Peptides against a protein of PDB entry 8PQO. Designs and how they scored, part 99

Target 1, 252 residues: chain A of PDB entry 8PQO
Amino acid sequence: VLLKEYRVILPVSVDEYQVGQLYSVAEASKNETGGGEGVEVLVNEPYEKDGEKGQYTHKIYHLQSKVPTFVRMLAPEGALNIHEKAWNAYPYCRTVITNEYMKEDFLIKIETWHKPDLGTQENVHKLEPEAWKHVEAVYIDIADRSQVLSKDYKAEEDPAKFKSIKTGRGPLGPNWKQELVNQKDCPYMCAYKLVTVKFKWWGLQNKVENFIHKQERRLFTNFHRQLFCWLDKWVDLTMDDIRRMEEETKRQ

## One batch from the design tools (peptide; made by RFdiffusion4, then SolubleMPNN)

Design b1_p17_4_s4 (from b1_p17_4, 8 letters changed)
Fold by OpenDDE base, seed 2:
Structure b1_p17_4_s4 (fold): chain B 252 residues (1-252), chain A 17 residues (1-17)
Amino acid sequence: as target 1 above (252 residues)
Amino acid sequence: MEFPKKPLFETILKVLF
């Protein structure tokens, strides 16, 4: 098991981020998931537990159409089915990803707190001290081009070049986080993303767990660069606007 | 949905096969 807490600092408020995240996920998903092809929604309902109130979803991603025929033919039963259980109680979110074939030998858990700070809180997820001491804190700087793979880089998604017309925020220079403290007109937040990866196969555990973390970091970096650079597209939207957009997308 | 899933699923597929 490998745990890392990714801290993504953004020059937006916690309330703004809720809109921006939903918008950016919808925008990115239109191009990547094929409009929901191979996605089975088992559950989508409100939940309330231990003072946490939000939306619970259980989805199965059927990857049979996403792999070559020979892989489909050779794959064990259930190997190409990925289960995603998600609890969205913003500003807290939890996602658990499992596989039918690997059972308890595979787990990806992502737990996120969104806080109005600069990533300075320790153990925001309230882990036991023994567990917390094994968590690596990883700061993601969305303005740092060196953290972006060349193949992922787009100039229109570069926070170091983008300036929001609607808000005046950006471009983000090398010291933008430190300067933000003195800029009373610009809100800020941190997404604390505790990622737990378990891959219990003999001889491959460390390699695969590290690889998955590398991909998660890449995903978080690229996504939040997009979110910021798309600020002018979503900053004036309300949660009701987002809900309407989601409903319209479901009808297509 | 929390994030785009394609990169993650591609990673999972590379591990499984």
Scores: peptide ipSAE 0.168, ipTM 0.852, DockQ to the pose 0.678
Fold by OpenDDE base, seed 1:
Structure b1_p17_4_s4 (fold): chain B 252 residues (1-252), chain A 17 residues (1-17)
Amino acid sequence: as target 1 above (252 residues)
Amino acid sequence: MEFPKKPLFETILKVLF
């Protein structure tokens, strides 16, 4: 098991991020080939657990149509079915990803707190001290081009180049986080993303767990760069606007 | 949905095969 806490600082408020995240997820998903196909929604309902109230979703991603025929033919039963269970109680969110074939040998858990700070809180997920000692804190700087793979880089998604017309935020220079403290009119937040990866195959555990973390880090980096650079597209939207957009998308 | 899933699913597939 490998745990890392990714801390993503953004020049947006916690409330703004709720809109921006939903917009950016929808937008990014539209740009992906085969988006929505093979998704089975088993559950989508309100939940209440241990004082936490939110929306629970259980989805199955059937990847059979998304892989080459030879992969489908060679894949063990259940290997191409990915289960995603999500508890969305913004500003807290939890996602658990499992695979039918791997069963207990595979787990990705992502627990996120969105806080109006600069990523300075320790153990925001309230792990036991012994568990917390094994968590690596990883800061993602959306303005740092060196954290972006060349193949992922787009100038229109570069926070160091982008300036929001609607908010005046950006471009984000090398010291943008330090400068943010002195900008009273610019909100900020940190997404604390505790990622737990479990892959219990002898000889491959560490390699695969590190590989998954590398991909998650890449995903978080690219996504939040997009989220910021799309600020002018979503900052004036309300949650009701987002809900309407989601309903319109479901009808297509 | 919290994030786009395609990169993650591709990673899972690379792990399984």
Scores: peptide ipSAE 0.185, ipTM 0.862, DockQ to the pose 0.747
Fold by OpenDDE base, seed 4:
Structure b1_p17_4_s4 (fold): chain B 252 residues (1-252), chain A 17 residues (1-17)
Amino acid sequence: as target 1 above (252 residues)
Amino acid sequence: MEFPKKPLFETILKVLF
């Protein structure tokens, strides 16, 4: 098991981020080849548990059409079905990813707290001390081009070049986080993303777990760069606007 | 013949991320 807490600082408020996240997820999904192809939504319902109230979703990603033929032919039943269970109780979110074939030998868990700070809180997820001491804190700087793979880089998604017309935020220079402290008019937040990865296979556990973390980091980096650079597209939207957009997308 | 799980999950991750 490998745990890392990714801390993503953004020059947006916690309330703004709720809209921006939903917008950016929808937009990113449209840009992916195949969109919702092979995605089955089993459950999408409100939940309430232990004072936590939100939306629960259970999705299955059927990857049979997304893998080479030889993989599909050799894969045991259920191996190409990825289950995603998500509890969205913003500002808290939890996602659990499992595989039917691997069962308890494979787990990706992502737990996120969105806080109005600069990523300075320790153990925001309230882990036991023994567990917390093994968590690596990883800061993602959306303005740092060196954290972006060359193949993922787009100038229109570069926070170091983007200037929001509607808010005046950006571009984000090398010291933008320090400058935020002195700019009382600019909100900020941190997404604390605790990622737990388990891949229990002798001889490959560490390699695969590290690989998964590398992919998660890449995803978080690119996503939040997009979220910021799309600020002018979503900052004036309401949650009702987002819901309407989602319903319109489902009808197409 | 044992199915190579590593290549499978690497492929899965490339699709999902």
Scores: peptide ipSAE 0.087, ipTM 0.732, DockQ to the pose 0.074
Fold by OpenDDE base, seed 3:
Structure b1_p17_4_s4 (fold): chain B 252 residues (1-252), chain A 17 residues (1-17)
Amino acid sequence: as target 1 above (252 residues)
Amino acid sequence: MEFPKKPLFETILKVLF
């Protein structure tokens, strides 16, 4: 098991982020080829547990159409089915990803707290001290070009070049986080994303767990760069606007 | 949905095959 806490600092408020995240997920998904194909929604309902209220979803991603025919024919039963269970109680979110074939040998868990701070809280997810000792804290700087793969880089999604017309935020220079403290009119937050990866196959555990973390970091980096650079597209939207957009998308 | 799934699914596919 490999745990890392990714801390993504953004020049947006926790309330703004709720809108921006939903918008950016929808927008990014539109840009993905084959989006929505093979998705089965088993559960989509409100939940309440331990004072936490939110929306619970259980989805199965059937990847049979995403692999070559010969892979589909040779794949063990359940190997191409990915289960995603998600508890969305913003500002807290939890997602658990499993595979039918791998069972307990595979787990990706992402637990996120969104806090109105600069990533200074320790053990925000309240792990046991012994467990917390094994968590690496990883700061993602959305303005740092060196954290972006060349193949992922787009100038229109570069926070170091983007300036929001509506808010005046950006571009984000090398010291933007330090400068943010002195900008009383600019909100900020940190997404604390505790990622637990388990790949319990002897000889491959460390390699695969590190690989998955590398991909998650890449995903978080690119997504939040997009989120910021799309600020002018979503900053004036309300949660009601987002809900309407989601409903309209479901009807298409 | 918390994040776009394509990169994650590509990762999972690379792990499984």
Scores: peptide ipSAE 0.190, ipTM 0.861, DockQ to the pose 0.746

Design b1_p17_6_s1 (from b1_p17_6, 10 letters changed)
Fold by OpenDDE base, seed 1:
Structure b1_p17_6_s1 (fold): chain B 252 residues (1-252), chain A 17 residues (1-17)
Amino acid sequence: as target 1 above (252 residues)
Amino acid sequence: MNEFPFSEITKPLLKIL
């Protein structure tokens, strides 16, 4: 098991981020070839548990059509079915990813708190002290180009070049986080993403767990760079606007 | 809505399995 807490600081409010996240997920999904194919939605309902209220979703991703024929032919039964269970109680979110074949030997869990701070809280997910000692804190700086793979880099998604016309935010210089403390009119938040990865195959555990974390970090970096650089597209949208857009997308 | 596109995680993972 490998645990890391990714801390993503953004020059947006917690309330703004809720809109921006939903918008950016929708846009990212539209740009993916074959997005939505092989997705089965089993559950999509409100939930209330332990004082947490939100939306619960259970989806199955059927990857049989998304993998090469040789992979499909060699894959054990259930190996290409991935279950995603998500609890969205914003500003808290939890996603659990499992596989039918791997069962207890595979887990990806992502637990996120969105806080109106600069990533300074320790153990925001309230882990036991012994568990917390094994968590690496990883700061993602959306302005740091060195954290972006060359193949992922786009100039239009570079926070160090982007300036929001609607809000005046950006571009983000090398010391933008420190400067933000002195800018009373610019909101800020941190997404604290505790990622738990478990892959119990002898000889492959560390390799796969580290690989998954590398992909998660890459994903979080690119996504939040997009979210910020798309600020002018979503900052004036309401949650009702987002819901309408989601409903329109479901009808297509 | 999912926090991240599933394909970004799953497709790379399937290349290792």
Scores: peptide ipSAE 0.036, ipTM 0.755, DockQ to the pose 0.583
Fold by OpenDDE base, seed 2:
Structure b1_p17_6_s1 (fold): chain B 252 residues (1-252), chain A 17 residues (1-17)
Amino acid sequence: as target 1 above (252 residues)
Amino acid sequence: MNEFPFSEITKPLLKIL
């Protein structure tokens, strides 16, 4: 098991982020080739548990059409079915990814708290001290181009170049986080993403767990760069606007 | 809604398995 807490600081409020996240997820999904293919939605319903209220979603990703033929031919039954269970109780979110074949030997869990701070809270997910001492805190700087793979880099998604017309936010210089503290009119937040990865296969555990974390970090970096650079597209939207957009996307 | 597009994680993972 490998745990890392990714801390993503953004020059947006917690309330703004709720809209921006949903917009950016929807937009990113549209831009991905085949993003909706092989996805089965089993459950999509409101939930209430232990004072937490939100939306519960259970999806199955059928990867048979997404893998090379040789992988499909060698894959055991159920190995290409990925279950995603998500609890969205913003500002808290949890996603659990499992596989039918690997059962308890495979887990990706992403637990996120969105806080109106600069990523300064320790153990925001309230882990036991023994567990917390094994968590690596990883700061993602959306303005740092060196954290972006060259193949993922787009100038229109570069926070160091982008300036919001609607809000005046950006571009984000090298010291933008420190400067933000002195800007009374610019909101800020941190997404604390605790990522738990388990891949229990002899000889491959560390390799695969580290690889998954590398991909998660890449995903979080690119996504939040997009979220910020798309600020003018979503900042004036309401949650009702987002819901309409989601319903329109489901009909396509 | 998903926190992130799953395809970005799944596709690279399947290439190494």
Scores: peptide ipSAE 0.035, ipTM 0.745, DockQ to the pose 0.537
Fold by OpenDDE base, seed 4:
Structure b1_p17_6_s1 (fold): chain B 252 residues (1-252), chain A 17 residues (1-17)
Amino acid sequence: as target 1 above (252 residues)
Amino acid sequence: MNEFPFSEITKPLLKIL
């Protein structure tokens, strides 16, 4: 098991981020060719548990059409079915990813707290002290180009170049986080993403777990760069606007 | 297109498989 807490600081409020996240997810999904093929939504319902209220989703990603024929032919039954269970109780979110074949031997869990701070809280997910000692804290700086793979880099998604016309935020210089503290009118938040990866296969555990973390880090970096650079597209939207966009996307 | 509110979280996994 490999645990890392990714801390993504953004010059947006917790309330703004709720809209921006949903918008950016929807937009990113539109940009993916074949996005939605092989996805089955089993459950999409409100839930209430232990004072937490939110939306619960259970999805299956059927990967049979997305893998080469030889992989499909050799894959055990259920190996190409990925289950995603998500509890969205913003500002808290939890996602659990499992595989039918691997069962308890494979787990990706992503637990996120969105807090109105600069990523300074320790153990925001309230792990046991012994468990917390094994968590690596990883800061993602959306303005740091060196954290972005060259193949993922887009100038229009570069926070160091972007300036929001609607809010006046950006561009984000090398010291933008320190400068933010002195800007009373600029909101900020941190997304604390605790990622737990478990892959129990002898000889491959560390390799696969580290690989998954590398991909998650890449995803979080690119996503939040997009979210910020799309600020002018979503900052004036309401949650009702987002819901309409989602419904329109479902009809296509 | 199926709306995937958490598709961004699973995208890396889909690239692995």
Scores: peptide ipSAE 0.038, ipTM 0.729, DockQ to the pose 0.235
Fold by OpenDDE base, seed 3:
Structure b1_p17_6_s1 (fold): chain B 252 residues (1-252), chain A 17 residues (1-17)
Amino acid sequence: as target 1 above (252 residues)
Amino acid sequence: MNEFPFSEITKPLLKIL
């Protein structure tokens, strides 16, 4: 098991982020080739548990069409079915990814708290002290080009170049986080993303777990760069606007 | 809606699984 807490600081409010996240997910999904193919939605309902109120979703991703024929033919039953269970109780979110074949030997869990701070809270997910000792805190700086793979880099998604016309935020210089403290009119938040990866296979555990974390970090970095650089597209939208957009997308 | 596009994680994973 490998745990890391990714801390993503953004020059947006927690309330703004709720809209921006949903917009950016929708936009990113549109840009994906074959998005939605092989996705089965089993459950999509409101939930209330332990003071959390939100939306629960259970999806199955059938990957048979996404792998070569020879892989599909050789894959054990259930090996190409990925289950995603998600609890969205913003500002708290939890996603659990499992595989039918690997059962308890495979887990990706992402637990996120969105807080109106600069990533200064320790153990925001309230882990036991012994478990917390094993968590690496990883700061993602969306303005740091060195954290972006060259193949992922787009100038239009570079926070160090982007300036929001609607809000005046950006561009984000090397010291943008320190400068935020002096900018009373610029909101800020941190997404604390605790990522738990379990891949229990002898000889490959560490390799696969580290690989998954590398992909998660890459995903979080690119996504939040997009989210910020798309600020002018979503900052004036309401949650009702997002809901309408989602419903329109489901009808297409 | 999912927090992140699943395909961005899944596609790289399929290269090593």
Scores: peptide ipSAE 0.035, ipTM 0.743, DockQ to the pose 0.585

Design b1_p17_6_s2 (from b1_p17_6, 10 letters changed)
Fold by OpenDDE base, seed 2:
Structure b1_p17_6_s2 (fold): chain B 252 residues (1-252), chain A 17 residues (1-17)
Amino acid sequence: as target 1 above (252 residues)
Amino acid sequence: MNEFPFSAIAKPLLEIL
């Protein structure tokens, strides 16, 4: 098991982020060819549990059509079915990813708290001390080009170049986070993303767990760069606007 | 509501396979 807490600081408010996240997820999904293919939605309903109120989703990603034929033919039954269970109770979110074949030997859990701070809170997910001491805190700087793979880099998604017309935010210079403290009118937040990865397979555990974390970090980095650079597209949207967009996306 | 687009989950997994 490998745990890391990714801290993504953004020059947006927690309330703004709620809209921006949903918009950016929808937009990113539209921009990806075949992004919705092989997705089965089993459950999509409101939930209330232990004082937490939000939306619960259970999706199955059928990867049979997404892998080469030889992989499909050699894959054990259920190995290409990925289950995603998600609890969205913003500002808290939890996603649990499992596989039918691996069962308890495979887990990706992503728990996110969105806080109006600069990523300074320790153990925001309230882990036991013994567990917390094994968590690596990883700061993602969306303005740092060195954290972006060359193949993922787009100038239009570079926070160091982008300036929001609607808000005046950006471009983000090397010291943008420190400068935020002095900018009274610029909101900021941190997404604390605790990622738990378990891949229990003899000889491959550490390799695969580290690989998954690397991919998650890459994903978080690119996504939040997009979210910020798309600020002018979503900052004036309401949650009702987002809901309409999501409905339209489901019909396409 | 998904925290991530489908590709965000599928792509890393496909790279493992």
Scores: peptide ipSAE 0.061, ipTM 0.794, DockQ to the pose 0.555
Fold by OpenDDE base, seed 4:
Structure b1_p17_6_s2 (fold): chain B 252 residues (1-252), chain A 17 residues (1-17)
Amino acid sequence: as target 1 above (252 residues)
Amino acid sequence: MNEFPFSAIAKPLLEIL
């Protein structure tokens, strides 16, 4: 098991981020060819548990059509079915990813707290001390181009170049986080993303767990760069606007 | 709703399989 807490600081409020996240997820999904193919939504309903109130979703990603024929033919039953269970109780979110074949030997869990701070809280997910000491804290700087793979880089998604017309935020220079503290009128938040990766196959555990973390970090970096650079597209939207956009997308 | 676009990690995960 490999745990890392990714801390993503953004010059947006927690309330703004709720809209921006939903917009950016929807937009990113549209930009990916075949994003909806092979996705089965089993459950999409409100939930209430232990004082947490939100939306629960259970999706199955059927990867049979997304892999080469030889992989499909050799894959054990259920190996190409990925289950995603998500609890969205913003500002808290939890996503659990499992595989039918791997069962308890494979787990990706992502737990996120969105806090109106600069990523300074320790153990925001309230892990036991023994567990917390094994968590690596990883700061993602959305303005740092060196954290972005060349193949993922887009100038229109570069926070170091983007300036929001609607809010005046950006561009984000090398010291933008320090400068943000002095800008009383600019909101900020941190997404604390605790990622738990478990892959219990002897000889492959460390390799796969580290690989998955690498991909998650890449995803979080690119996603939040997009989220910020799309600020002018979503900052004036309401949650109702987002819901309408989602409904329209489902009908297509 | 998804916390992040799963499709973005699906391809990399398939490269492991």
Scores: peptide ipSAE 0.071, ipTM 0.798, DockQ to the pose 0.587
Fold by OpenDDE base, seed 5:
Structure b1_p17_6_s2 (fold): chain B 252 residues (1-252), chain A 17 residues (1-17)
Amino acid sequence: as target 1 above (252 residues)
Amino acid sequence: MNEFPFSAIAKPLLEIL
């Protein structure tokens, strides 16, 4: 098991991020090849548990069409079915990813708290002290080009070049996080993303767990760069606007 | 709406499995 807490600081409020995240997920999904092919939604309902209120979703990703024919033919039953269970109780979110074949030997869990701070809270997910000692804290700086792979880099998604017309935020210089403290009118937040990866297969555990974390870091970096650079597209939208957009997308 | 862009990691994961 490998645990890392990714801390993403953004020059947006917790309330703004709720809209921006949903917009950016929708936009990113449109840009992906293959769209919703092989995605089955089993459950999509409100939930309430232990004072937590939100939306619960259960999806199955059928990956048979996403792999080469020889992999599909050799894959054990259930190996290409990925289950995603998600609890969205913003500002808290939890996603659990499992595989039918691997069962208890495979887990990706992502737990996120969105806080109106600069990533200074320790153990925001309230882990036991012994478990917390094994968590690596990883800071993602959306303005740092060196954290972006050359193949992923786009100038229109560079926070160091982008300036929001609607809000006046950006471009983000090398000291942008320190400058936020002095800008009374600029909101800020941190997404604390605790990622738990388990891949219990002898000889491959460390390799696969580290690989998954590398992909998650890449995903979080690119996504939040997009979210910020798309600020003018979503900052004036309401949650009702987002819901309408989601309904329109479901009809396509 | 898919909150987790699992599609972004699915393909790389399948290359290892």
Scores: peptide ipSAE 0.062, ipTM 0.800, DockQ to the pose 0.470
Fold by OpenDDE base, seed 3:
Structure b1_p17_6_s2 (fold): chain B 252 residues (1-252), chain A 17 residues (1-17)
Amino acid sequence: as target 1 above (252 residues)
Amino acid sequence: MNEFPFSAIAKPLLEIL
């Protein structure tokens, strides 16, 4: 098991982020080739548990169409079905990813707290001290080009070049986080993303767990760069606007 | 909806499974 807490600082408020996240997820999904193909939504309902209230979703990603025919033919039953269970109780979110074939030998869990701070809180997920001491805290700087793979880089998604017309935020220079403290009118937040990766196959555990973390970090980096650079597209939207957009997308 | 587009992770994940 490998745990890392990714801390993503953004020059947006927690309330703004709720809209921006949903917009950016929808937009990013449209940009993915074959997005939504092979996705089965089993459950989408409100939940309430232990004072946590939000929306629960259970999706199955059927990957049979995403692999070569020979892989599909050789894959064990259930090996190409990935289950995603998500609890969205913003500002808290939890996603659990499992595979039917691997059962308990595979887990990706992502737990996120969105806080109106600069990533200064320790153990925001309230892990036991023994567990917390094994968690690596990783800061993601959306303005740092060196954290972006060349193949992922787009100038229109570069926070160091983007200037929001609607808010005046950006471009984000090398010291933008420090400068933000002096900008009383600019909101900020941190997404504390605790990622738990478990891959129990002997000899491959460390390699695969580290690989998954690398991919998650890459995803978080690119996503939040997009989110910020799309600020002018979503900052004036309300949650009701987002809900309408989601409903319209479901009908297509 | 989702915390992030899982489709972006699916392809890399398939390469290791």
Scores: peptide ipSAE 0.063, ipTM 0.795, DockQ to the pose 0.610

